# Ledger of designs, part 16: peptides against a protein of PDB entry 1EBD

Target 1, 138 residues: chain A of PDB entry 1EBD
Amino acid sequence: KASYEGKVAAEAIAGHPSAVDYVAIPAVVFSDPECASVGYFEQQAKDEGIDVIAAKFPFAANGRALALNDTDGFLKLVVRKEDGVIIGAQIIGPNASDMIAELGLAIEAGMTAEDIALTIHAHPTLGEIAMEAAEVAL

## One batch from the design tools (peptide; made by RFdiffusion4, then SolubleMPNN)

Design b1_p10_5_s2 (from b1_p10_5, 7 letters changed)
Fold by OpenDDE base, seed 1:
Structure b1_p10_5_s2 (fold): chain B 138 residues (1-138), chain A 10 residues (1-10)
Amino acid sequence: as target 1 above (138 residues)
Amino acid sequence: SRLEEFKKRL
């Protein structure tokens, strides 16, 4: 956020009007395991009256996480039931700080769980967990 | 902490 706001400000100073327009702002906690979030939490969506599916997939079932011996945590997708659109994601686990970017892109683009499920992820990668969680949401 | 707040919101 702050870095992007700085870029927008620099562009404005240079005479190029720009706006900060976010659907979702990522938040990262560089703990061990890392924590990352973008968009809605499940309870937040429910509190706003959004009917959601919370699809969770554990790193303990991810081939790359197993190979790395780093299997703590999970990925959670928050999917709007009405249209299958991903409105939030949370990750606790290896490389969560980088992996959240894919989900941020998906949310900003208005993608569905099906879109992620149908996206081929390289095997074995930590990123496959997004696809696996998306499949759970279907 | 931010971590504890995160865990509470999950």
Scores: peptide ipSAE 0.137, ipTM 0.790, DockQ to the pose 0.038
Fold by OpenDDE base, seed 4:
Structure b1_p10_5_s2 (fold): chain B 138 residues (1-138), chain A 10 residues (1-10)
Amino acid sequence: as target 1 above (138 residues)
Amino acid sequence: SRLEEFKKRL
């Protein structure tokens, strides 16, 4: 966020069109396990009257996480029920800080859980957890 | 902490 805002400011000073107008600004906590979030939290969406499904998949069920012996946590997708659009994601677990970028892209692009579920992820990878959580949302 | 706040929002 701060780095991006700095870039936007520099581009604006240079006379380039630039704005900070994003639906999905990632937030990361570099703890052990890492925590990352983008878009809506489930309760936040509910408080705003959005009917959502929260699809959760644990790292304990991810082949790469098992191989790394780092299986704490989960990925949660917050999916709008009306149209299946991903409006938020939370990750607690290995590489959460990097993995959140895929979901940030999905949210900014207005992608559905189906779009992620139908995207082939390499096996075994931590990234497969996004696909697995998306399948839960279908 | 940021972590505790994050956990509260989950």
Scores: peptide ipSAE 0.075, ipTM 0.738, DockQ to the pose 0.039
Fold by OpenDDE base, seed 5:
Structure b1_p10_5_s2 (fold): chain B 138 residues (1-138), chain A 10 residues (1-10)
Amino acid sequence: as target 1 above (138 residues)
Amino acid sequence: SRLEEFKKRL
């Protein structure tokens, strides 16, 4: 957030006016395992009356996580049922701090679980877990 | 802690 706001300010000063307009701010905890979140948590969406699917996929089922012997945790997608739009994501596991960026992009762009499920992820990678969780949400 | 807060929200 602060870095993005600083960039917008610098661009404005340089004669390229921009606005701070974002929906989702990532939150990261650099613990072991790492924790990351963007957008809605499942309960937050429910408390706001949003009907959601919480699709969870474990790192224990991810080929790269197995190869790294780091299989603790999961990725969770929070998907709005009415239109399949991803409105939140949480990751506990390896590289969560970097992996959250893809999901932040997806949320900002208004992408659906289908959009992620149909996006080819390199095999084997930790990033495939986003695709797998998206498939669960379909 | 931020970690404990995160865990509570999951």
Scores: peptide ipSAE 0.136, ipTM 0.782, DockQ to the pose 0.037
Fold by OpenDDE base, seed 2:
Structure b1_p10_5_s2 (fold): chain B 138 residues (1-138), chain A 10 residues (1-10)
Amino acid sequence: as target 1 above (138 residues)
Amino acid sequence: SRLEEFKKRL
């Protein structure tokens, strides 16, 4: 957020049009395990009257997490039921701070859980957890 | 903490 706001300010000073308001601003807590979020939490979506699917996939079921001996946590996708659009994501686990970027992109682009589920991820990677969680949402 | 609030919102 702060780095983005700095770029927006620089662009404004340079006379370029810039928008500050994004739907998908990531938040990270660099704990052990790491935590990351972007977009809606499940309860937040429900409080706004959005009917959602909350799809979870655990790190313990991922081949890369097993190989690293770091299997704590899960990824959660918040998917709008009406159209399958991803509106939020939360991650607790190794490399959550980097893994959230794909999901931030997906939310800003208006992608569906199907779009992520049909995207080939390299094997074995922690990135496959996003694909697996998207498949759970289908 | 941010971590505890994050966990509560999940």
Scores: peptide ipSAE 0.164, ipTM 0.797, DockQ to the pose 0.038

Design b1_p10_5_s3 (from b1_p10_5, 6 letters changed)
Fold by OpenDDE base, seed 3:
Structure b1_p10_5_s3 (fold): chain B 138 residues (1-138), chain A 10 residues (1-10)
Amino acid sequence: as target 1 above (138 residues)
Amino acid sequence: SRLEAFKKRL
């Protein structure tokens, strides 16, 4: 967010047309385990009257996490029931700070849980957990 | 097909 706002400000000072338009802003905490979030939390969606599926998959069931001996946490997808569109994601676990970018892109593009579930992820990777969580949402 | 659409993006 701050780096993006700095770019917009520099363009405005230079006399170029620019706008700040926010849709899905990621939030990251570089703790152990790392925490990352983008879009809606499950409870936020419910409080707004959105009927959602919260699909959760644990790192303890991910082959790369097992190989790294770092299996704490999970990935959660928040999926709108009406159309299967991903509206939020949370990751607690290894490499959450980088892995959240895939899900941020999915939300910005209006992708569904099916789109992620039908995308082949390399094996073994931490990123496979997004595909596994998407399959839970189907 | 989804496969043909993917090939067009490469």
Scores: peptide ipSAE 0.029, ipTM 0.562, DockQ to the pose 0.030
Fold by OpenDDE base, seed 1:
Structure b1_p10_5_s3 (fold): chain B 138 residues (1-138), chain A 10 residues (1-10)
Amino acid sequence: as target 1 above (138 residues)
Amino acid sequence: SRLEAFKKRL
């Protein structure tokens, strides 16, 4: 229930037109679990004719989330198939509001799933989930 | 490639 409500809230916020000419404007809902989004949702990319990979990794498989007993939700990367460039990300789970910043930076810089997968994340951290989701996209 | 080198680490 909470994860679905968070997703719907993020989709509603992300659907509002921004007057700011940035590639990646984050949308955050400070619910429990937190919800964050930046760039394209998978369906938005498909509706625009962009062929994408949706790479999803659950917090239930993250070592830090397990240690915190806070394993609800997931991270999803939206990756353009043509060149592997990350064009969107969604997070439902612990620290989503802060973790979205890494993905916003990656999108603004035109980084690929390979770039994130090859970036060393400290172990154990919640941030490792971005690397794990990037590996799913390879 | 960098990707192929990465896949060998997995």
Scores: peptide ipSAE 0.028, ipTM 0.615, DockQ to the pose 0.028
Fold by OpenDDE base, seed 2:
Structure b1_p10_5_s3 (fold): chain B 138 residues (1-138), chain A 10 residues (1-10)
Amino acid sequence: as target 1 above (138 residues)
Amino acid sequence: SRLEAFKKRL
């Protein structure tokens, strides 16, 4: 957020047209394990009257996490039931701070769980957890 | 198909 707003401000100072236009703002805590979030939490969506699927996939089921001996945590997708659009994601686990970027892109682009589930991820990677969570949402 | 649409973007 702050870095993006700083870029917009710098462009405005330079006399270029720029705007703060975003749907989702990532939040990261560099703890052990790392925590990352973007878009809606499941309860926030429910409180707004949005019918959602909360799809969860654990790091313990991922081949890369097993190979790294770091299997704590999970990825959760928050998917709108009406159209399958991803509206939020939460990650607790290794590399969560970097993994959240894919899901931030998906939310900003209005992508569905099907779009992620049908995207081939390299094997073995922690990135496959996003694909697996998306498949759970189908 | 989605695959054909993808190939058109390459």
Scores: peptide ipSAE 0.025, ipTM 0.599, DockQ to the pose 0.032
Fold by OpenDDE base, seed 5:
Structure b1_p10_5_s3 (fold): chain B 138 residues (1-138), chain A 10 residues (1-10)
Amino acid sequence: as target 1 above (138 residues)
Amino acid sequence: SRLEAFKKRL
């Protein structure tokens, strides 16, 4: 957020057209394992009266995580039941800080769990876990 | 279809 707002401010000072248009702000903790989140947590959605599916997939079932011997944690998608739209995501595990960007894009674009499930991810990659969690939400 | 929707965005 702060870096992005700084870029927008710099562009405005330089006389370039710029706008702040975002719905989802990522949060990252560079611990071991890494933690990342964007959009709603499951409980936040429930507290607002949103009926959600919380789809969770473990890194222990991911082929790349196994090959790296780094299988701690999971990815969780928070999916609105009414229309299948992804409204939040949490990752605890390898490369969570970078992997959250795909899910931030999905939320900003109004994508569904079906959109992610039907996106071909390279095999074997950590990124496949987003596809696997999306399949759980279907 | 998803392919048709993609083609409309090009």
Scores: peptide ipSAE 0.028, ipTM 0.559, DockQ to the pose 0.042

Design b1_p10_5_s4 (from b1_p10_5, 7 letters changed)
Fold by OpenDDE base, seed 5:
Structure b1_p10_5_s4 (fold): chain B 138 residues (1-138), chain A 10 residues (1-10)
Amino acid sequence: as target 1 above (138 residues)
Amino acid sequence: SRLEEMKKRL
């Protein structure tokens, strides 16, 4: 957030039109395993009266995680039931700090679980878990 | 749906 705000300020000073207009601010903890979150948690959505699907996929079922012998944790998508739009994501596991960026992009763009499920992810990769979780939400 | 269309491509 602060880095992005700094870029917007620099662009404004340089005479370029710019605005801070974003919804999905990632939160990352560089623990072992890493933790990352963007958008709504499932309970936050429910507390606001949003009917959601929480789609969870474990790293223990991911081919790259198995190859790395690092299979702790999961990816969770929070999907709005009415339209399938992804409104939140949580990752606990390997490379969560980098993997959250894809899901932040998806949320900012208003993408659906179907959009992620139908995006080709390289095999085997940790990022493929996003596709698998999206398929669970369908 | 987009999913149905892609399933037809298999």
Scores: peptide ipSAE 0.032, ipTM 0.669, DockQ to the pose 0.029
Fold by OpenDDE base, seed 3:
Structure b1_p10_5_s4 (fold): chain B 138 residues (1-138), chain A 10 residues (1-10)
Amino acid sequence: as target 1 above (138 residues)
Amino acid sequence: SRLEEMKKRL
């Protein structure tokens, strides 16, 4: 966020059009386990009257997480029920700070849970958890 | 549907 705001400020000073859209800006906490979020939280969507599916999958069921002995936490997808579009994602667990980028891209592109579920992820990887959570949302 | 599009490509 701060880095992006700095870029926007530099562009404004240079006389170029610039904007900050906070909707799809990832938030990351580099704790142990890491925490990352992009887009809507489940409760935020509900408070706005959006009917959502909150699909959750645990790292304890991910093959790479097991191999790394780092199985704390989960991935959550917030999926709009009307059309299956992903509107938010939260990750608590290994490599959450990097893994959130795939889901940020999915949200910005207007992808559905079906799009993620049908995307083949390399095996074994932490990224497979996004596919598994998307399958839960179907 | 993406699935329908994939079925057309296979």
Scores: peptide ipSAE 0.030, ipTM 0.651, DockQ to the pose 0.031
Fold by OpenDDE base, seed 2:
Structure b1_p10_5_s4 (fold): chain B 138 residues (1-138), chain A 10 residues (1-10)
Amino acid sequence: as target 1 above (138 residues)
Amino acid sequence: SRLEEMKKRL
C-alpha cells in the first residue's frame, strides 16, 4: 500500500494523471510460517451479508511443499457463491508473501475460482495450491 | 463465457 501510494505521488509530482484506485490491498507478516491476506476474510463477507464459499487447501497436500519438507499451513479462498468471483484470500505457509500476488491480481481483475482452476500452474510449485483451492470452490 | 473470450484471442 505505502509503496503504491508513493508511486502515485511520484507520478503526480511529474505532472502525470494518477489515482489511488484499488479493490484489494495485500497484507503480509514475515513470520515463520509467513502470513498473507488480500480482500475479504470469510467472516467479513458474512457480516456484510455476502453468501460465500471458503475453499481451503493445505500445504501438506502440495508436492513442492513436501519436497521442501515445509508443509505447515494452508491457503483459503473466499468466493462469492452468486457468481464464483474471488473476493478474498488468506495464506499461511512458506512463500505466502509471494503467493498472495496471484490472488491479488485475480481479485483486482474480478476473476472467478474457475479462472484460477483452469489456469495451468507449473509442476511442482507452491503456486499450484492456489489452483487446488480454486478447484475446491467449484 | 471464458471459453468464447479465449477463442477470440486465437
Scores: peptide ipSAE 0.022, ipTM 0.575, DockQ to the pose 0.038
Fold by OpenDDE base, seed 1:
Structure b1_p10_5_s4 (fold): chain B 138 residues (1-138), chain A 10 residues (1-10)
Amino acid sequence: as target 1 above (138 residues)
Amino acid sequence: SRLEEMKKRL
């Protein structure tokens, strides 16, 4: 957030058209395990009256996480029921700080759970967990 | 659905 706001400010000072858009601002905590979030939490969506599916998949079921012996945590997708659009994601686990970027892109692009479920991920990778969570949402 | 169309390709 602060880095992005700094970039927007610098561009504005330089006379370039720029605006701050807060649709998908990631939040990361570099703990062990790492924590990352983008968009809505499930409860935030519910509090705003959005009917959502919370699709969760554990790292304990991910082939790469098993191979790394680092299986703590999960990925959660928050999917709007009306149209299947992803409106939020949370990751607790290995490489969460980098993996959140795929989901930030998906939210910014207005992608659905089906779009991610049908995106081929390399096997075995930690990133496959996004595909697995998207399949849970279908 | 797109998913069902994909399943037909497997």
Scores: peptide ipSAE 0.031, ipTM 0.644, DockQ to the pose 0.027

Design b1_p10_6_s1 (from b1_p10_6, 4 letters changed)
Fold by OpenDDE base, seed 1:
Structure b1_p10_6_s1 (fold): chain B 138 residues (1-138), chain A 10 residues (1-10)
Amino acid sequence: as target 1 above (138 residues)
Amino acid sequence: SNFIPFLKSL
């Protein structure tokens, strides 16, 4: 956010058009385990009257996380039931700070849980957890 | 505030 706001400010000073306000600004905490979020939390969506599926998949079931002996936490997708669109994601676990970028992209692109579930992820990777969580949402 | 419930879901 702050880095991006700095870029937008620099571009504005340089006489470039104002950048688009992003819907999905990631928030990251570099703790152990790492924490990342983008878009809606489940409760925020509910408070706005959005009917959602909260699909959760644990790192304890991820092959790469097991191989790394770093299996704490989970990925959660917040999926709008009406159309299957991913409107939020949260990750607690290994490499959450980097992994949130895929889900930020998916949210900004208006992708569905099905789109993620049908995307082949490399095996074994931490990134597969996004696919697994998407499958839970179906 | 909404991050706290998320942390509790560990």
Scores: peptide ipSAE 0.027, ipTM 0.659, DockQ to the pose 0.037
Fold by OpenDDE base, seed 5:
Structure b1_p10_6_s1 (fold): chain B 138 residues (1-138), chain A 10 residues (1-10)
Amino acid sequence: as target 1 above (138 residues)
Amino acid sequence: SNFIPFLKSL
C-alpha cells in the first residue's frame, strides 16, 4: 500500500495520469502463523449484499505443509456466486505473506475459481492449497 | 478491510 501510494504520488507530481485503481490491496501480519488477506472478507461481501461462496482448504490437508510439519491454518477464497469470480482471499499459515500475491493477481485479473482450479500447481507445494481451495468453490 | 475480526476468528 504505502509503496504503491508513493508511486502514484510520484506519477501525479510528474504530470502522469494515475491509470490504475487497484481493487486488491494486500494486508499481511508477520505473526506465527502468518496472516494475509486481499480483497473482500466473506462478511464484508455479505454486508454489501454480494452472494458469495467461502471456499476453505486447511494446510493440514496440504502435502507440503505436512512435509514441513507446519499445518496450522487454512486458505479461504471468497468467490462471487453469480460468475465464479474471486473477489477476496485470506491465508493463515506457512508462507501466507508470499502466497497472497498469487491471489492478489487473480483478483486483479478478474479470474474465476475455475481458472485457479485449472492452473497446474507443482506437487507438493504450499501454493497448491490455492488450487485446492478453488476446487472447493466449484 | 476489517482484518481484526478475521484475526479474532483464529
Scores: peptide ipSAE 0.025, ipTM 0.640, DockQ to the pose 0.040
Fold by OpenDDE base, seed 4:
Structure b1_p10_6_s1 (fold): chain B 138 residues (1-138), chain A 10 residues (1-10)
Amino acid sequence: as target 1 above (138 residues)
Amino acid sequence: SNFIPFLKSL
């Protein structure tokens, strides 16, 4: 956010059009475990009257997390039931700060849980948890 | 956004 806002300001000073108003601005806390979020939380979507699926997959079931002995936490996808579009994601766990970028891209592109579920993720990786959570949402 | 409910779901 702050780095991007700085870039937008620099581009504006240079006379280039740029926008700050993205739907999927990530928030990261570099704790142990790391915490990351983008888009809607489940309760926010519900408070706005959006019917959602909250698909959760634990790092304890991820092969790479097991190999790293770092299995605390989970990934949660917030999926709009009407059309399967991903509207939010939250990650607590290893490399959450980097992994949130895939889901930020998915949200900005209007992708569905099916799009993520059908995307081949390298094995074994932490990133596979996004695919697994997407499969839960189907 | 309230991040605390998410953290409590850990």
Scores: peptide ipSAE 0.027, ipTM 0.653, DockQ to the pose 0.038
Fold by OpenDDE base, seed 3:
Structure b1_p10_6_s1 (fold): chain B 138 residues (1-138), chain A 10 residues (1-10)
Amino acid sequence: as target 1 above (138 residues)
Amino acid sequence: SNFIPFLKSL
């Protein structure tokens, strides 16, 4: 957020058109394990009256996490039941700070859990867990 | 901070 706001301010001073406002702002904590979130938490969606599926997949079932001996945590997708659109994501685990960017892009683009489930992820990778969690939401 | 809600989702 702060880095983006600084860029927009510099562009405005230079007489460039303002960048489009982003809806999905990521939040990251560089702990061990790392924590990352974008969009809605499950409870926030419920408090707003949105009917959601919370699809969770553990790093203990991810082939790359097993190979790295770093299997703590999970990925959670928050999916709107009406249309299957991804409205939030949370990651606790290895490389969560970088992996949240894919899910931020998916939310900004209005993608569904099916779109992620049908996207081929390289095997074995940590990113493959996004595909696995999307399959749980179907 | 969304960190406390995040921990509750474990």
Scores: peptide ipSAE 0.028, ipTM 0.656, DockQ to the pose 0.039

Design b1_p10_6_s2 (from b1_p10_6, 3 letters changed)
Fold by OpenDDE base, seed 5:
Structure b1_p10_6_s2 (fold): chain B 138 residues (1-138), chain A 10 residues (1-10)
Amino acid sequence: as target 1 above (138 residues)
Amino acid sequence: SAFIPFLRAL
C-alpha cells in the first residue's frame, strides 16, 4: 500500500494518469504462523449481500507443509457463487506473506476458482494449497 | 485491525 501510493504519487507528479484503484490490497502480519489477506473476507462479502463460497484447505493436507513439519493453519478462498470469481483470500500458515501474491494476481485479473484449479502447481509445494482450495470451491 | 478477523478464524 504505502510503497504503491508513493509510486502513484510520483507518477501523478510526472503528469501520468494516477487513477488505478486496485481492489486487491494485500495485508500481511509477520507472526508465527504468518497471516495474509487480500480482497474480501467471507463475512465482509456476506455483509455486502454477496453470495459466496468459502473454500478452505488446511496445510496439514499439503505435502510440502508435511515435509517441512509446518502444518498449522489453512488457505481460504472467497468465491462469488454467481460466476465463480475469486473475490478474496486469506492464508494463515507457512510463507503466507509471499503466497498471497498469487491470489492477489488472481483477484486483480478476475480469475475464477476453476482457473486456479486448472493451473498446474509444482509438486510438492506450499503453492498447491491454492489449487486444492480452488478445487474445493468447484 | 485486519488481524482481528484472523484471530477469529483460528
Scores: peptide ipSAE 0.035, ipTM 0.690, DockQ to the pose 0.038
Fold by OpenDDE base, seed 1:
Structure b1_p10_6_s2 (fold): chain B 138 residues (1-138), chain A 10 residues (1-10)
Amino acid sequence: as target 1 above (138 residues)
Amino acid sequence: SAFIPFLRAL
């Protein structure tokens, strides 16, 4: 957010049209394991009256995480039941700080859990956990 | 804090 707002401000000063209005602002904690979130948490969606599916997939079941011996945590998708649109994601685990970007893109684009489930992820990768969590949401 | 929801999700 702040870095991007700074870029937009610099572009505006340079005479380029720019605006910042985002649905999905990532939040990252560089702990061990890393924590990342974008969009709604499950409880926030429920508190707003959104009927959601919370699809959770553990890194302990991810082939790359197993190969790295770094299997703590999970990915969670928050999917709106009405249309299958991803409205939030949380990652606790290896590379969560970078992996959240895919899900940020998906939320900003209005993608569904089906869109992610049908996207071929390279095997074995940490990113494949997004596909696995999306399959849980179907 | 965004960290509190993470602790609840674990």
Scores: peptide ipSAE 0.036, ipTM 0.697, DockQ to the pose 0.038
Fold by OpenDDE base, seed 4:
Formats: structure tokens, sequence, C-alpha cells
Structure b1_p10_6_s2 (fold): chain B 138 residues (1-138), chain A 10 residues (1-10)
């Protein structure tokens, strides 16, 4: 957010059109474990009357997390039930700060859980957890 | 910390 707002401000000063309103602004907390979020939390979607699937996959089931001995936490996808579109994601776990970018891209592009589930992720990677959580949402 | 609000929103 802040770095992006700085870029938008620089572009505006340069007389370039800039979009400020994104659907999905990532929020990261560099704790141990890391926390990252983009788009809706499950409760926020429910409070707005959106019927959602909350698909959760634990890092304890991820092959790379096991190999790293860093298996705390999970990925949660917030998927709109009507059309399967991903509207939010939360990650608590290893590399959450970087992994949230894939899900930010998916949300901004209007992708479905099926789109992620059908995307081949390299094995073994932490990123596979997004695919696994997407499969849970189907 | 932002961590506790994050956990409450999950």
Amino acid sequence: as target 1 above (138 residues)
Amino acid sequence: SAFIPFLRAL
C-alpha cells in the first residue's frame, strides 16, 4: 500500500493517469509466523451478505513446509459461492508475505478457485498450498 | 500489534 501510494503520487505529479482503487490491497505482518491478507475476510463477506465458501488448508499438510520444519498455520481462501470467484485470502505461515501476491493477482483478475486448482504449482513448494486450498473450495 | 486484529478477523 504505502509504496504503491508513493508510486501513484509520483505518476500523478508526472501527469499520468493512475488507478488508486484496487479490489485487493495486501496487508502483511512480518511476525513469526508471518501473516498476510488480501481482499475479504470470511466474516466481512458475510456481513455484506455475500454467501462464501471458506476453504482452509494447513501448512502441516504441505510437503515444502514439512521439509522446512515450518508447518505452523494455514491458507484460507474466501470464495463466492455463486460463481466460485476468489474474493479474499489469508495466510498464516512460512513465506506468507510473498505468497499473498499470487492470490492478490487472482482476486484482481477475477479468477475462480478452479483457475488456481487447475494451475500447476511446482513440487515441492509452499505455493502448492494455494492449489490445495482451491481444490477444497470446489 | 496488527497480528491480534488479523487473528480475530479470521
Scores: peptide ipSAE 0.034, ipTM 0.691, DockQ to the pose 0.038
Fold by OpenDDE base, seed 3:
Structure b1_p10_6_s2 (fold): chain B 138 residues (1-138), chain A 10 residues (1-10)
Amino acid sequence: as target 1 above (138 residues)
Amino acid sequence: SAFIPFLRAL
């Protein structure tokens, strides 16, 4: 947010129109484990009357997390049940601050859980947990 | 604190 607002201000001072309104702003807490979120939480979607699937996959089942001996937490996808579109994601675990960017891109592009489930992730990686959580949402 | 929503999502 603040870095983006600084770029928009610099572009406006230079006489260039800022052409991008982002729908999904990531939030990160650099704790141990790290916490990251983008888009809707499950309860926020329910409070707005959106029927959602909350797909959760644990880092304890991720091959890279096991190899790193850092298996605390999970990834959660918030998927709109009507069309399978991803409307939110939460990560608590290793590298959550960087991994949230893939899910932010998926939400901004209007991607489905099927789009992520069909995307080949490298094995073994922490990022593979996004594919595993997407498969749970199908 | 932005941390309280995460504690509720656990």
Scores: peptide ipSAE 0.036, ipTM 0.697, DockQ to the pose 0.038

